# Peptides against a protein of PDB entry 7AL2: the designs that were tried, part 1

No score or structure here was measured in a lab: all are predicted.

Target 1, 85 residues: chain A of PDB entry 7AL2
Amino acid sequence: YEIMLIRPKTIDDINYVVDQVLEESNPVILDLSFLEKESPANFKLAGEKIKQMRSNYGAEALLLSRCNDKNLIIIAPKGVSLVRK
Below, numbering starts at 1 at the first letter of every chain, in headers, positions and changes, except where a header shows other numbers.
Peptide ipSAE was made for these designs. It is ipSAE averaged over its two directions, with the distance scale d0 held at 1.0 Angstrom where the peptide's residues are scored. Compare it between designs on one protein only; published cut-offs may not apply.
The geometry check fails a fold that doesn't show the stated peptide or that is severely misdrawn somewhere.

## One batch from the design tools (peptide; made by RFdiffusion4, then SolubleMPNN)

Design b1_p20_1_s3
Fold by OpenDDE base, seed 3:
Structure b1_p20_1_s3 (fold): chain B 85 residues (1-85), chain A 20 residues (1-20)
Amino acid sequence: as target 1 above (85 residues)
Amino acid sequence: MELLYEDAIEEIEELIKELE
């Protein structure tokens, strides 16, 4: 698998994240800071998609960092385990 | 405006809790 890095800016980017996790089984490190600042509706959508992937598809997610200009989350597909040591 | 963030914030808060 590949580890994808993205700072989504559009609905297409959000759907890209979903496709990477669910269809390609690739972990994604994403920064939600652009959506949080620039598009409340798409920020909400992104959060809903993350929740759905966790609840319905066996994805795991961890918050990595949150500050003024970063909102970093890793999402792992089913089959790739996130482990805290 | 805050209503538009509610679901996303809830998810982020859960992720914060898991990180703690």
Scores: peptide ipSAE 0.108, ipTM 0.658, DockQ to the pose 0.069
Fold by OpenDDE base, seed 2:
Structure b1_p20_1_s3 (fold): chain B 85 residues (1-85), chain A 20 residues (1-20)
Amino acid sequence: as target 1 above (85 residues)
Amino acid sequence: MELLYEDAIEEIEELIKELE
């Protein structure tokens, strides 16, 4: 698998993340800071989709960093375990 | 505007709790 890095800006970007996790089985490191600042609706949508992937498809997610200019989350597909040491 | 963040904030808060 590949590890994808993206700072989503559009709905297409959000759907790209979903496709990477669910269809391609690639972990994705997300920066949601753009959506959080510029598109509250799409930020909400991104959160909903992350929740759905966790709840319905066995994805795991971890918050990596949140500050005034970053909102970094890793989401891993089913079969790729995120382990905190 | 507050309503537009509710689900996303809830998910992020859950992720924070998992790290604590």
Scores: peptide ipSAE 0.109, ipTM 0.658, DockQ to the pose 0.069
Fold by OpenDDE base, seed 4:
Structure b1_p20_1_s3 (fold): chain B 85 residues (1-85), chain A 20 residues (1-20)
Amino acid sequence: as target 1 above (85 residues)
Amino acid sequence: MELLYEDAIEEIEELIKELE
């Protein structure tokens, strides 16, 4: 697998994340800070997609960092385990 | 298996709820 990195700005970017996790089985490190600031509607949509991937497709998600201009999350497909040590 | 930042994910979900 590959680890994808994206700071989504559009619905197309959100769908790209979904495609990478569910279709390509690639982990995605994403920064939601742009959506959080510039598009609350798309931020909500992104969060809903993440929740759906976790609930229905065995994806896992971790918040890596949250501060001004950063909202970093890793989303892992079922084949990649995110483990606390 | 224990996930990192479980409470943080819950916070994100609460933020989503607040946007409704």
Scores: peptide ipSAE 0.049, ipTM 0.595, DockQ to the pose 0.246
Fold by OpenDDE base, seed 5:
Structure b1_p20_1_s3 (fold): chain B 85 residues (1-85), chain A 20 residues (1-20)
Amino acid sequence: as target 1 above (85 residues)
Amino acid sequence: MELLYEDAIEEIEELIKELE
């Protein structure tokens, strides 16, 4: 698999994340800081998609970093284990 | 009715709260 890194800015980017996780089975490290600042609606949409992937498709998510300029989350598809030590 | 910005942030705030 590939690990995708993206800072989503558009709905297309959000859908890209969903496609990578659910269809391509690729983990995604995403920075939600742009959406958080620039588009509350798309920020909510991103959160809903992440929640859906976790609840319905066996995806796992982990907060990597949250500060003033970053909101980093890794989401892994079913079959890729996230391990925190 | 226009969606409040607080409502638009709620989902990810809950996710972050869970993941922290």
Scores: peptide ipSAE 0.099, ipTM 0.643, DockQ to the pose 0.069

Design b1_p20_1_s4
Fold by OpenDDE base, seed 2:
Structure b1_p20_1_s4 (fold): chain B 85 residues (1-85), chain A 20 residues (1-20)
Amino acid sequence: as target 1 above (85 residues)
Amino acid sequence: MKILNEDAIEVIEELIKELE
């Protein structure tokens, strides 16, 4: 698999994340800071999609870092385990 | 062992709630 890195800015980017996790089985490290600041609606949508992937498809999500200009989350597809040591 | 940072997810969910 590949590890994708993206800072989503549009609905198309959000859908791209979903496709990478569910169809390509690629982990995604995403920065939600743009959506959080610029589009509350799309930030909510991204959060809902993450919840859906976790609840319905066995994806895992982990907050990596949050500060004034970053909101970093990793999403792993089913079959890729996130392990904190 | 898989460790889900449930606290981190809760924070994200709370942030989303704050935007509602």
Scores: peptide ipSAE 0.030, ipTM 0.558, DockQ to the pose 0.261
Fold by OpenDDE base, seed 4:
Structure b1_p20_1_s4 (fold): chain B 85 residues (1-85), chain A 20 residues (1-20)
Amino acid sequence: as target 1 above (85 residues)
Amino acid sequence: MKILNEDAIEVIEELIKELE
């Protein structure tokens, strides 16, 4: 698999993340800071999609870092284990 | 050891709630 990196700005970007996780089985490291600041509606949508992927498809999600200019989350598909060392 | 993600999800959910 590949690890995708993206800072979503549009609904198309959000759907791209979903496609990468569910269809391509690629982990995604995403920065939600743009949506959080510029589009509350799309930020909410992104959060809902993450919850759906966790609840319905066995994806895992972890907040990596949150500060004023970053909101970094990793989403792993069911077949990829996130391991703490 | 598998990473527990519940705390991270709670943060995301709290952020979403703040936007409502």
Scores: peptide ipSAE 0.029, ipTM 0.556, DockQ to the pose 0.270
Fold by OpenDDE base, seed 1:
Structure b1_p20_1_s4 (fold): chain B 85 residues (1-85), chain A 20 residues (1-20)
Amino acid sequence: as target 1 above (85 residues)
Amino acid sequence: MKILNEDAIEVIEELIKELE
């Protein structure tokens, strides 16, 4: 698999993340800071998509870092284990 | 930068709780 890195800015970017996780089985490192600051609606959408992937497809997600200019999350597809020690 | 509405705040708080 590949590890994707993206800072989503549009709905198309959100759908790209979903495609990478569910169709390509690639982990994605996300920075949600743009959506959080510039589009509450699309930030909500991104959050709902992450929740759906976790609930329905066995994806895992981990908050890596949150500060004023970054909101970093890794999401892994089913079969790729995220381990926090 | 936009002001977060109540729905966005709720999602942020829920996401933090679930992902930490």
Scores: peptide ipSAE 0.031, ipTM 0.588, DockQ to the pose 0.087
Fold by OpenDDE base, seed 3:
Structure b1_p20_1_s4 (fold): chain B 85 residues (1-85), chain A 20 residues (1-20)
Amino acid sequence: as target 1 above (85 residues)
Amino acid sequence: MKILNEDAIEVIEELIKELE
C-alpha cells in the first residue's frame, strides 16, 4: 500500500480521501486545518466521512497533532494496523 | 501491545462543534 498525504481544501479532496481508504486500501494522513478554518461545512463533512469509514468499513483513525496551523489525523483502512508503542 | 488513540474521533467531533 501507499500512504497518502493531503491537506484537503474541497469536497473533491474529501471524496479523494474516501476513495483512497475504501477503494485503494491506502492509509491517509490528513491535515484538516484548511477546512477547519475556511469551510465549517466541509470540515463537518470530512468528520462525518471519517466516522462512517470507521463505523461501517472498519477503518481506524488516530489524531496525530492539533495546533494552530495543523489538524493531523491518520486514517487506516481495514487490514492496515495503526500501532502506538 | 497495540494501542490506538481511543479519543481521536471524540476530539474531531468536539472540534466540529467548536466550528458550528
Scores: peptide ipSAE 0.032, ipTM 0.560, DockQ to the pose 0.282

## One batch from the design tools (peptide; made by RFdiffusion4, then SolubleMPNN)

Design b1_p21_7_s1
Fold by OpenDDE base, seed 3:
Structure b1_p21_7_s1 (fold): chain B 85 residues (1-85), chain A 21 residues (1-21)
Amino acid sequence: as target 1 above (85 residues)
Amino acid sequence: MEEELEKLFEESLSSVDVVKK
């Protein structure tokens, strides 16, 4: 698998994340800071998609860092385990 | 408004786990 890095700015980007996790089984490290500041509606949508991926498809989602202009989250598909050492 | 952003964050990302460290 590949690990995707993205800072979503559009609905297309959000759907790209969903496709990468669910269809391609690729983990995604994403920064939601742009949507949080520039499009609260799409930020909410991104959150809903993350919730759905966790609830319905067994994905994991962890907040890695939150600071000024950073909202870093890793989303792992069901087949990839996130392990804390 | 920081409070407004915090509310947005909590509402939108409540399903996301937090790595503490």
Scores: peptide ipSAE 0.588, ipTM 0.882, DockQ to the pose 0.856
Fold by OpenDDE base, seed 1:
Structure b1_p21_7_s1 (fold): chain B 85 residues (1-85), chain A 21 residues (1-21)
Amino acid sequence: as target 1 above (85 residues)
Amino acid sequence: MEEELEKLFEESLSSVDVVKK
């Protein structure tokens, strides 16, 4: 698999993340800071999509870092485990 | 503004795990 990196700005970007996780089985490191600040509606949508991926497809989602300029989350598809050492 | 963003964050990303420090 590949690890995708993206800072979504549009609904298309959000759907791209979903496609990468569910269809391509690629982990995604995602920065939601743009949506958080510029589009609360799409930020909420992104959160809903993450919840759906977890609930329906066994994906994992972990907050990596949060600051004023970044909201970094890793989404791992089923079969890729996030492990802390 | 920061408080609003915090509420939005907690509401939207409630399903996301957080590493305990």
Scores: peptide ipSAE 0.583, ipTM 0.879, DockQ to the pose 0.925
Fold by OpenDDE base, seed 5:
Structure b1_p21_7_s1 (fold): chain B 85 residues (1-85), chain A 21 residues (1-21)
Amino acid sequence: as target 1 above (85 residues)
Amino acid sequence: MEEELEKLFEESLSSVDVVKK
């Protein structure tokens, strides 16, 4: 698999994340800081999509970092485990 | 603004796990 990196700015970007996780089985490291600041509505949508992926498809989502300019989350598809050493 | 952002975060990303250390 590939690990995708993206800072979503649009709904299309959000759906791209969903596609990567569910269809391509690729983990995605995404920075939601743009949506958080520029589009609360799309930020909420992104959150809903993450919840759906976790609830319905067994995806795992982990907050990696939250700071002034980052809201970094990794989403792993079912079958890819996130392991902390 | 900071408080609003925190509320937005909690509402939107409550399903996301956080690493504890």
Scores: peptide ipSAE 0.588, ipTM 0.882, DockQ to the pose 0.938
Fold by OpenDDE base, seed 2:
Structure b1_p21_7_s1 (fold): chain B 85 residues (1-85), chain A 21 residues (1-21)
Amino acid sequence: as target 1 above (85 residues)
Amino acid sequence: MEEELEKLFEESLSSVDVVKK
């Protein structure tokens, strides 16, 4: 698999993340800081999609870092385990 | 604004796990 990195800015970007996780089985490291600041509606949508991927498809989602201008989350598809040493 | 942003974060990303140190 590949690890995708993206800072989504549009609904198309959000759907791209969903496709990468569910269809391509690729983990995604995404920065939601743009949506959080510029589009609360799409930020909420992104959160809903993450919840759905976890609830319905067994994805994992972990907050990596939250600070000024960063909101980094890793989403792993079912079958890719996030392990902390 | 920080309060609103925090509320937005907590509500939207409530399903995201946080690493506890």
Scores: peptide ipSAE 0.453, ipTM 0.839, DockQ to the pose 0.949

## One batch from the design tools (peptide; made by RFdiffusion4, then SolubleMPNN)

Design b1_p22_6_s2
Fold by OpenDDE base, seed 5:
Structure b1_p22_6_s2 (fold): chain B 85 residues (1-85), chain A 22 residues (1-22)
Amino acid sequence: as target 1 above (85 residues)
Amino acid sequence: SPLDEDVIKEGEELEKEKKLLE
């Protein structure tokens, strides 16, 4: 698999993340800082999509870092284990 | 918040969950 990195800015970007996780089985490292700052609606949508991927498809979603400049989350598809060492 | 615990896990939560599976 590949690890995708994206800072979503649009709904299309959010859907791209969903496609990568569910269709391509690629983990995605997201920076949600743009959406959080610029689009509360799409930020909420992103959260809903993440929750759906976890609830319905067994994805894992882990907060990596949160600060003023970053809101980093990794979403791993089912079968790709996130391990803290 | 769109990123509440029901949406994403914190690192410590993941660690606990993985530990239970060991």
Scores: peptide ipSAE 0.215, ipTM 0.676, DockQ to the pose 0.254; fails the geometry check
Fold by OpenDDE base, seed 2:
Structure b1_p22_6_s2 (fold): chain B 85 residues (1-85), chain A 22 residues (1-22)
Amino acid sequence: as target 1 above (85 residues)
Amino acid sequence: SPLDEDVIKEGEELEKEKKLLE
């Protein structure tokens, strides 16, 4: 698999993340800082999509870093284990 | 927040969950 890195800015970007996780089985590292700052509606949508992927498809979502300029999250598809040492 | 704990896990929560599943 590949690890995708993206800072979503549009709904198309959000759907791209969903496709990568569910269809391609690729983990995605997201920076949601743009959506959080520029589009509350799409930020909410992103959260809903993440929740759906967890609830319905067994994806995992983990906060990596949260600061003023970054909101980094990793989403792993079912079958890719997130392990913290 | 759209990214509350029911949406995004913290590292410590992940560790607890993984240990519970072992």
Scores: peptide ipSAE 0.200, ipTM 0.659, DockQ to the pose 0.245; fails the geometry check
Fold by OpenDDE base, seed 4:
Structure b1_p22_6_s2 (fold): chain B 85 residues (1-85), chain A 22 residues (1-22)
Amino acid sequence: as target 1 above (85 residues)
Amino acid sequence: SPLDEDVIKEGEELEKEKKLLE
């Protein structure tokens, strides 16, 4: 698999993330800082999509970093485990 | 780089965040 890196800016970007996780089984490292600052509606939508992927498809989500200019989250599809060493 | 080694939280902090999101 591949690890995808994206800072979503549009609804199309959000749907791209969903496709990568559910259809391609690729982990995605997201920076949600753009949506959080520029589009509360799309930020909410992104959160809802992440919750749906966890609830319905067994994806995992993990906060990597939260600061002024970054909101980094990794989403792992079912079958790709996030392991703490 | 935005993915430098300082971007991820420490192990226990990361584990707490994981539990929060589960």
Scores: peptide ipSAE 0.043, ipTM 0.603, DockQ to the pose 0.072
Fold by OpenDDE base, seed 3:
Parts: C-alpha cells; structure tokens; sequence
Structure b1_p22_6_s2 (fold): chain B 85 residues (1-85), chain A 22 residues (1-22)
C-alpha cells in the first residue's frame, strides 16, 4: 500500500481521503488545520466522514499532533494496523 | 469539536487498546 499525505482544502479533498482509505486501502496522514480555520462546515464534514469510516468500516484514526497551525491525524484502513512500539 | 474522542483516538488510548488485543 501507499501512505498518502494531504492538507485538505475542499470537499473534493475530503472525498479523496475517503476514497483512499475505503477504496484503495491506503493510510492517509491529514493536516486538517486549513479546514479548521477556513471552513467550519467542511471541518465538521471531515470529522463526520472519519467517524463513519471508523464506525462502519473498521478504520482507525489517531491524533498525531495538534497546535496552532497543525492538526495532524492518521487514518488507517481496516487491515492496516497502527501500533505504537 | 468535530474531532472529539468518538472521532479520533490519542496515542495513549491506541497503545492501551493494542496492548489489550495482543
């Protein structure tokens, strides 16, 4: 698999993340800081999509770092295990 | 927040969960 890196700015970007996780089975490292600042509606949508992927498809979502200008999260599809050693 | 606990896990929560499953 591939690990995708993206800082989503649009709804198309959010849907791209969903496709990568569910259809391509690729983990995605997201920076949600742009959406959090610029579009509360799309930020909420992103959160809803992450929750749906976890609840319905067995994806895992882990917070990597949160500060003023970064909101880093990794989403792993079912079958790719996130493990802290 | 759209990224509350029911949406994402923190590192320690994930570590705890994985230890229980191993």
Amino acid sequence: as target 1 above (85 residues)
Amino acid sequence: SPLDEDVIKEGEELEKEKKLLE
Scores: peptide ipSAE 0.189, ipTM 0.648, DockQ to the pose 0.254

## One batch from the design tools (peptide; made by RFdiffusion4, then SolubleMPNN)

Design b1_p24_4_s1
Fold by OpenDDE base, seed 2:
Structure b1_p24_4_s1 (fold): chain B 85 residues (1-85), chain A 24 residues (1-24)
Amino acid sequence: as target 1 above (85 residues)
Amino acid sequence: MKESEETVKELLERAEKLLEEALK
């Protein structure tokens, strides 16, 4: 698999993340800082999609870093384990 | 129409709650 890195700016980017996790089975490292600042509605949408992927498709999510300019989250598809040590 | 500041705050609060739930 590949590890994707993306800072989503549009709904198309959000859908790209969903596609990578669910269809391609690739982990994605997301920076949600753009959406949080520029589009609260799309930030909410991104959160809903992450929750749906966890609840319905066995994805896992882990907060990597949250600071003033970054909101980093990793999403792993079913079959790729995230381990916090 | 442009969203009010209050509406934006409400959306952001809900988004943060959703993310917290998604990351637990």
Scores: peptide ipSAE 0.041, ipTM 0.559, DockQ to the pose 0.090
Fold by OpenDDE base, seed 3:
Structure b1_p24_4_s1 (fold): chain B 85 residues (1-85), chain A 24 residues (1-24)
Amino acid sequence: as target 1 above (85 residues)
Amino acid sequence: MKESEETVKELLERAEKLLEEALK
């Protein structure tokens, strides 16, 4: 698999993340800082999609970093485990 | 005008709350 890196700006980008996780089984490291600042509605949508992937498809999600210019979250598909050493 | 340090703190707090709501 590949690890995708993206800073979503549009709904299409959000759907791209969903497709990568669910269809391609690729982990995604996404930065939600753009949506957070520019579109509260799409920020909420992104969060809802993450919840749905966790609840319904066995995805895992962890916050990697939160600061004033980034909100880094990793989403792993069901087949990829996130391990903390 | 440039945001005050306190304003930045408030903005970050709100952002963290939104993120928490989105990811809980």
Scores: peptide ipSAE 0.031, ipTM 0.483, DockQ to the pose 0.070
Fold by OpenDDE base, seed 4:
Order: sequence, then C-alpha cells, then structure tokens
Structure b1_p24_4_s1 (fold): chain B 85 residues (1-85), chain A 24 residues (1-24)
Amino acid sequence: as target 1 above (85 residues)
Amino acid sequence: MKESEETVKELLERAEKLLEEALK
C-alpha cells in the first residue's frame, strides 16, 4: 500500500480521502487545519466520514498533532494496524 | 432513546488532551 498525505480544502478532497482508505486500502495522514478554519461545515463532514469509516469499515484513526496551523490525523484502513509504543 | 451526538471539534479536543498526556 501507499501512505497518502493530504490537507483537504474541498469536498472533493474529502471524498478522495474516503476513496483512498476504503477503495485503495491506503493509510492517509490527514491535516484538517484548513477545513477547521475555513469551513466548519466541511470540517464536520470530514469528521462524519472518519466516524463512518471507523464504525462501518473497521478503519482506525488517531490524532498525531494539533497546534495553530496543524490538525494531523492518521486514518488506517482495515488490515493496517496502528501501534503506539 | 437516541445515540449521543458529539461534534468533531469536541472529539478532537479530547484526543488532543490524551495526546498531550501521552507525550509527557
């Protein structure tokens, strides 16, 4: 698999993340900082998609970093284990 | 009965606190 890195700005970007996780089985390192600042609606949508992927498809999600200009989350598809040491 | 609703922001805030504790 590939590890995708993206800072989504549009709904198309959000859908791209979903496609990468569910269809391509690629982990995604996601920076939500743009959406959080610029589009509360799309920020909420992104969160809902993450929740759905976790609940329905066995995806995992972990917060990696959060600061003023960064809101990093890793989303792993089913079959890719996230392990914290 | 309905499942409790929580905003993404609230979830991220809790995650941030857990992350901070884990990184100490």
Scores: peptide ipSAE 0.026, ipTM 0.514, DockQ to the pose 0.057; fails the geometry check
Fold by OpenDDE base, seed 1:
Structure b1_p24_4_s1 (fold): chain B 85 residues (1-85), chain A 24 residues (1-24)
Amino acid sequence: as target 1 above (85 residues)
Amino acid sequence: MKESEETVKELLERAEKLLEEALK
């Protein structure tokens, strides 16, 4: 698999993330800082999509960094284990 | 009508809470 890196800015970008995780089975490292700053509605949508992937498709999500200019999250598809040590 | 600054803040707070739940 590939690990995708994206800082989504649009709904299309959010849907790209969903496609990568669910259809391509690629982990995605997201920076949600743009949406958080510029579009509360799309930030909410991104969160809902992540929750749906976790609840319905066995995806796993982990917060990597939360600071002033970054909101980094990794989403792993089912079959890719995230381990915190 | 344009959203007030307060409305935007409320939406952001709600989104942050939703994201927190999504990451648990």
Scores: peptide ipSAE 0.065, ipTM 0.589, DockQ to the pose 0.089

Design b1_p24_4_s3
Fold by OpenDDE base, seed 2:
Structure b1_p24_4_s3 (fold): chain B 85 residues (1-85), chain A 24 residues (1-24)
Amino acid sequence: as target 1 above (85 residues)
Amino acid sequence: MEESEKTVEELLERAEKLLEEAKK
């Protein structure tokens, strides 16, 4: 698999993340800082998609970092485990 | 791992609250 890195700005970007996780089975590291600042509506939408992937498709999500300029989350598809050592 | 999982949920909750505040 591939590890995707993206800072989504549009609904199309959000759907791209969903496609990578669910269809391609690729982990995604996404920076939500743009959506949080520029579009509260799309920020909420991204959050709902993450919740749906966790609840309905067995995806895992972890917060990697939250700073003024970055909100980094990793989403792993079912079958790819996230491990802290 | 549990702490990191909790922080995700907190972030998602903040996202919902942010939209509610923006609509005021």
Scores: peptide ipSAE 0.418, ipTM 0.825, DockQ to the pose 0.691
Fold by OpenDDE base, seed 4:
Structure b1_p24_4_s3 (fold): chain B 85 residues (1-85), chain A 24 residues (1-24)
Amino acid sequence: as target 1 above (85 residues)
Amino acid sequence: MEESEKTVEELLERAEKLLEEAKK
């Protein structure tokens, strides 16, 4: 599999994340800082999509970093396990 | 990992609440 990195800025980018996780089975490291700062509506949408993927498709999500200009979350599809040692 | 996922959920929930407040 591939690990995708994206800082979504549009609804198309959000849908791209969903497609990568659910259809391509690729983990995605996404930076939500742009949406959080520039588009409250799309930030909420992104959050809803993450919740749906976790609840309905067995995706896992993990906070990687949160600072002034970054809001990094990894979301992994059901087939990829996130392990902390 | 359960606690880490819970943290993500809490952060997203709080962010959504803050965004709703910001719209007012």
Scores: peptide ipSAE 0.408, ipTM 0.828, DockQ to the pose 0.589
Fold by OpenDDE base, seed 5:
Structure b1_p24_4_s3 (fold): chain B 85 residues (1-85), chain A 24 residues (1-24)
Amino acid sequence: as target 1 above (85 residues)
Amino acid sequence: MEESEKTVEELLERAEKLLEEAKK
């Protein structure tokens, strides 16, 4: 698999993330900072998609960093384990 | 990993609140 990196700006980008995780089985590192700043509606949508992937498809999500200019989340599909040592 | 999962949920909750605030 590949690890995808994206700072989503549009609904298409959000759907891209979903596709990568669920269809391609690729982990995705997201920066949600753009959506948080520029589109509360799409920020919520992204959050809902993350929740759905976790609840319905066995994906895992971890917060990597949250600061003034970045909200970094990693989403891993079922079968890719996220482990902290 | 549970602690990190909870922080994600907190972030997502903030997203919901942000939308509500933006509509005010």
Scores: peptide ipSAE 0.426, ipTM 0.830, DockQ to the pose 0.740
Fold by OpenDDE base, seed 3:
Structure b1_p24_4_s3 (fold): chain B 85 residues (1-85), chain A 24 residues (1-24)
Amino acid sequence: as target 1 above (85 residues)
Amino acid sequence: MEESEKTVEELLERAEKLLEEAKK
């Protein structure tokens, strides 16, 4: 698999993330800082999609970093384990 | 991993709250 890294700016970008996780089984590192600042509505949508992937498809999400200029979250599809040592 | 997942959820819920407050 590949690890995708994206800073989504549009709804199409959000749907791309969903496709990568659910269809391609690729982990995605999301930088949500743009949506958080520029489109709270799409930030909410992104959050809803993350919740849905976790609840319905066994995806896992981890917060990697939260700063003013970065909001990094990794979404891992079912079958890709995130391990903390 | 559960605690980290909760952190993500808390962040996103806060964002939703801020959005609703902005609409008031």
Scores: peptide ipSAE 0.415, ipTM 0.827, DockQ to the pose 0.621

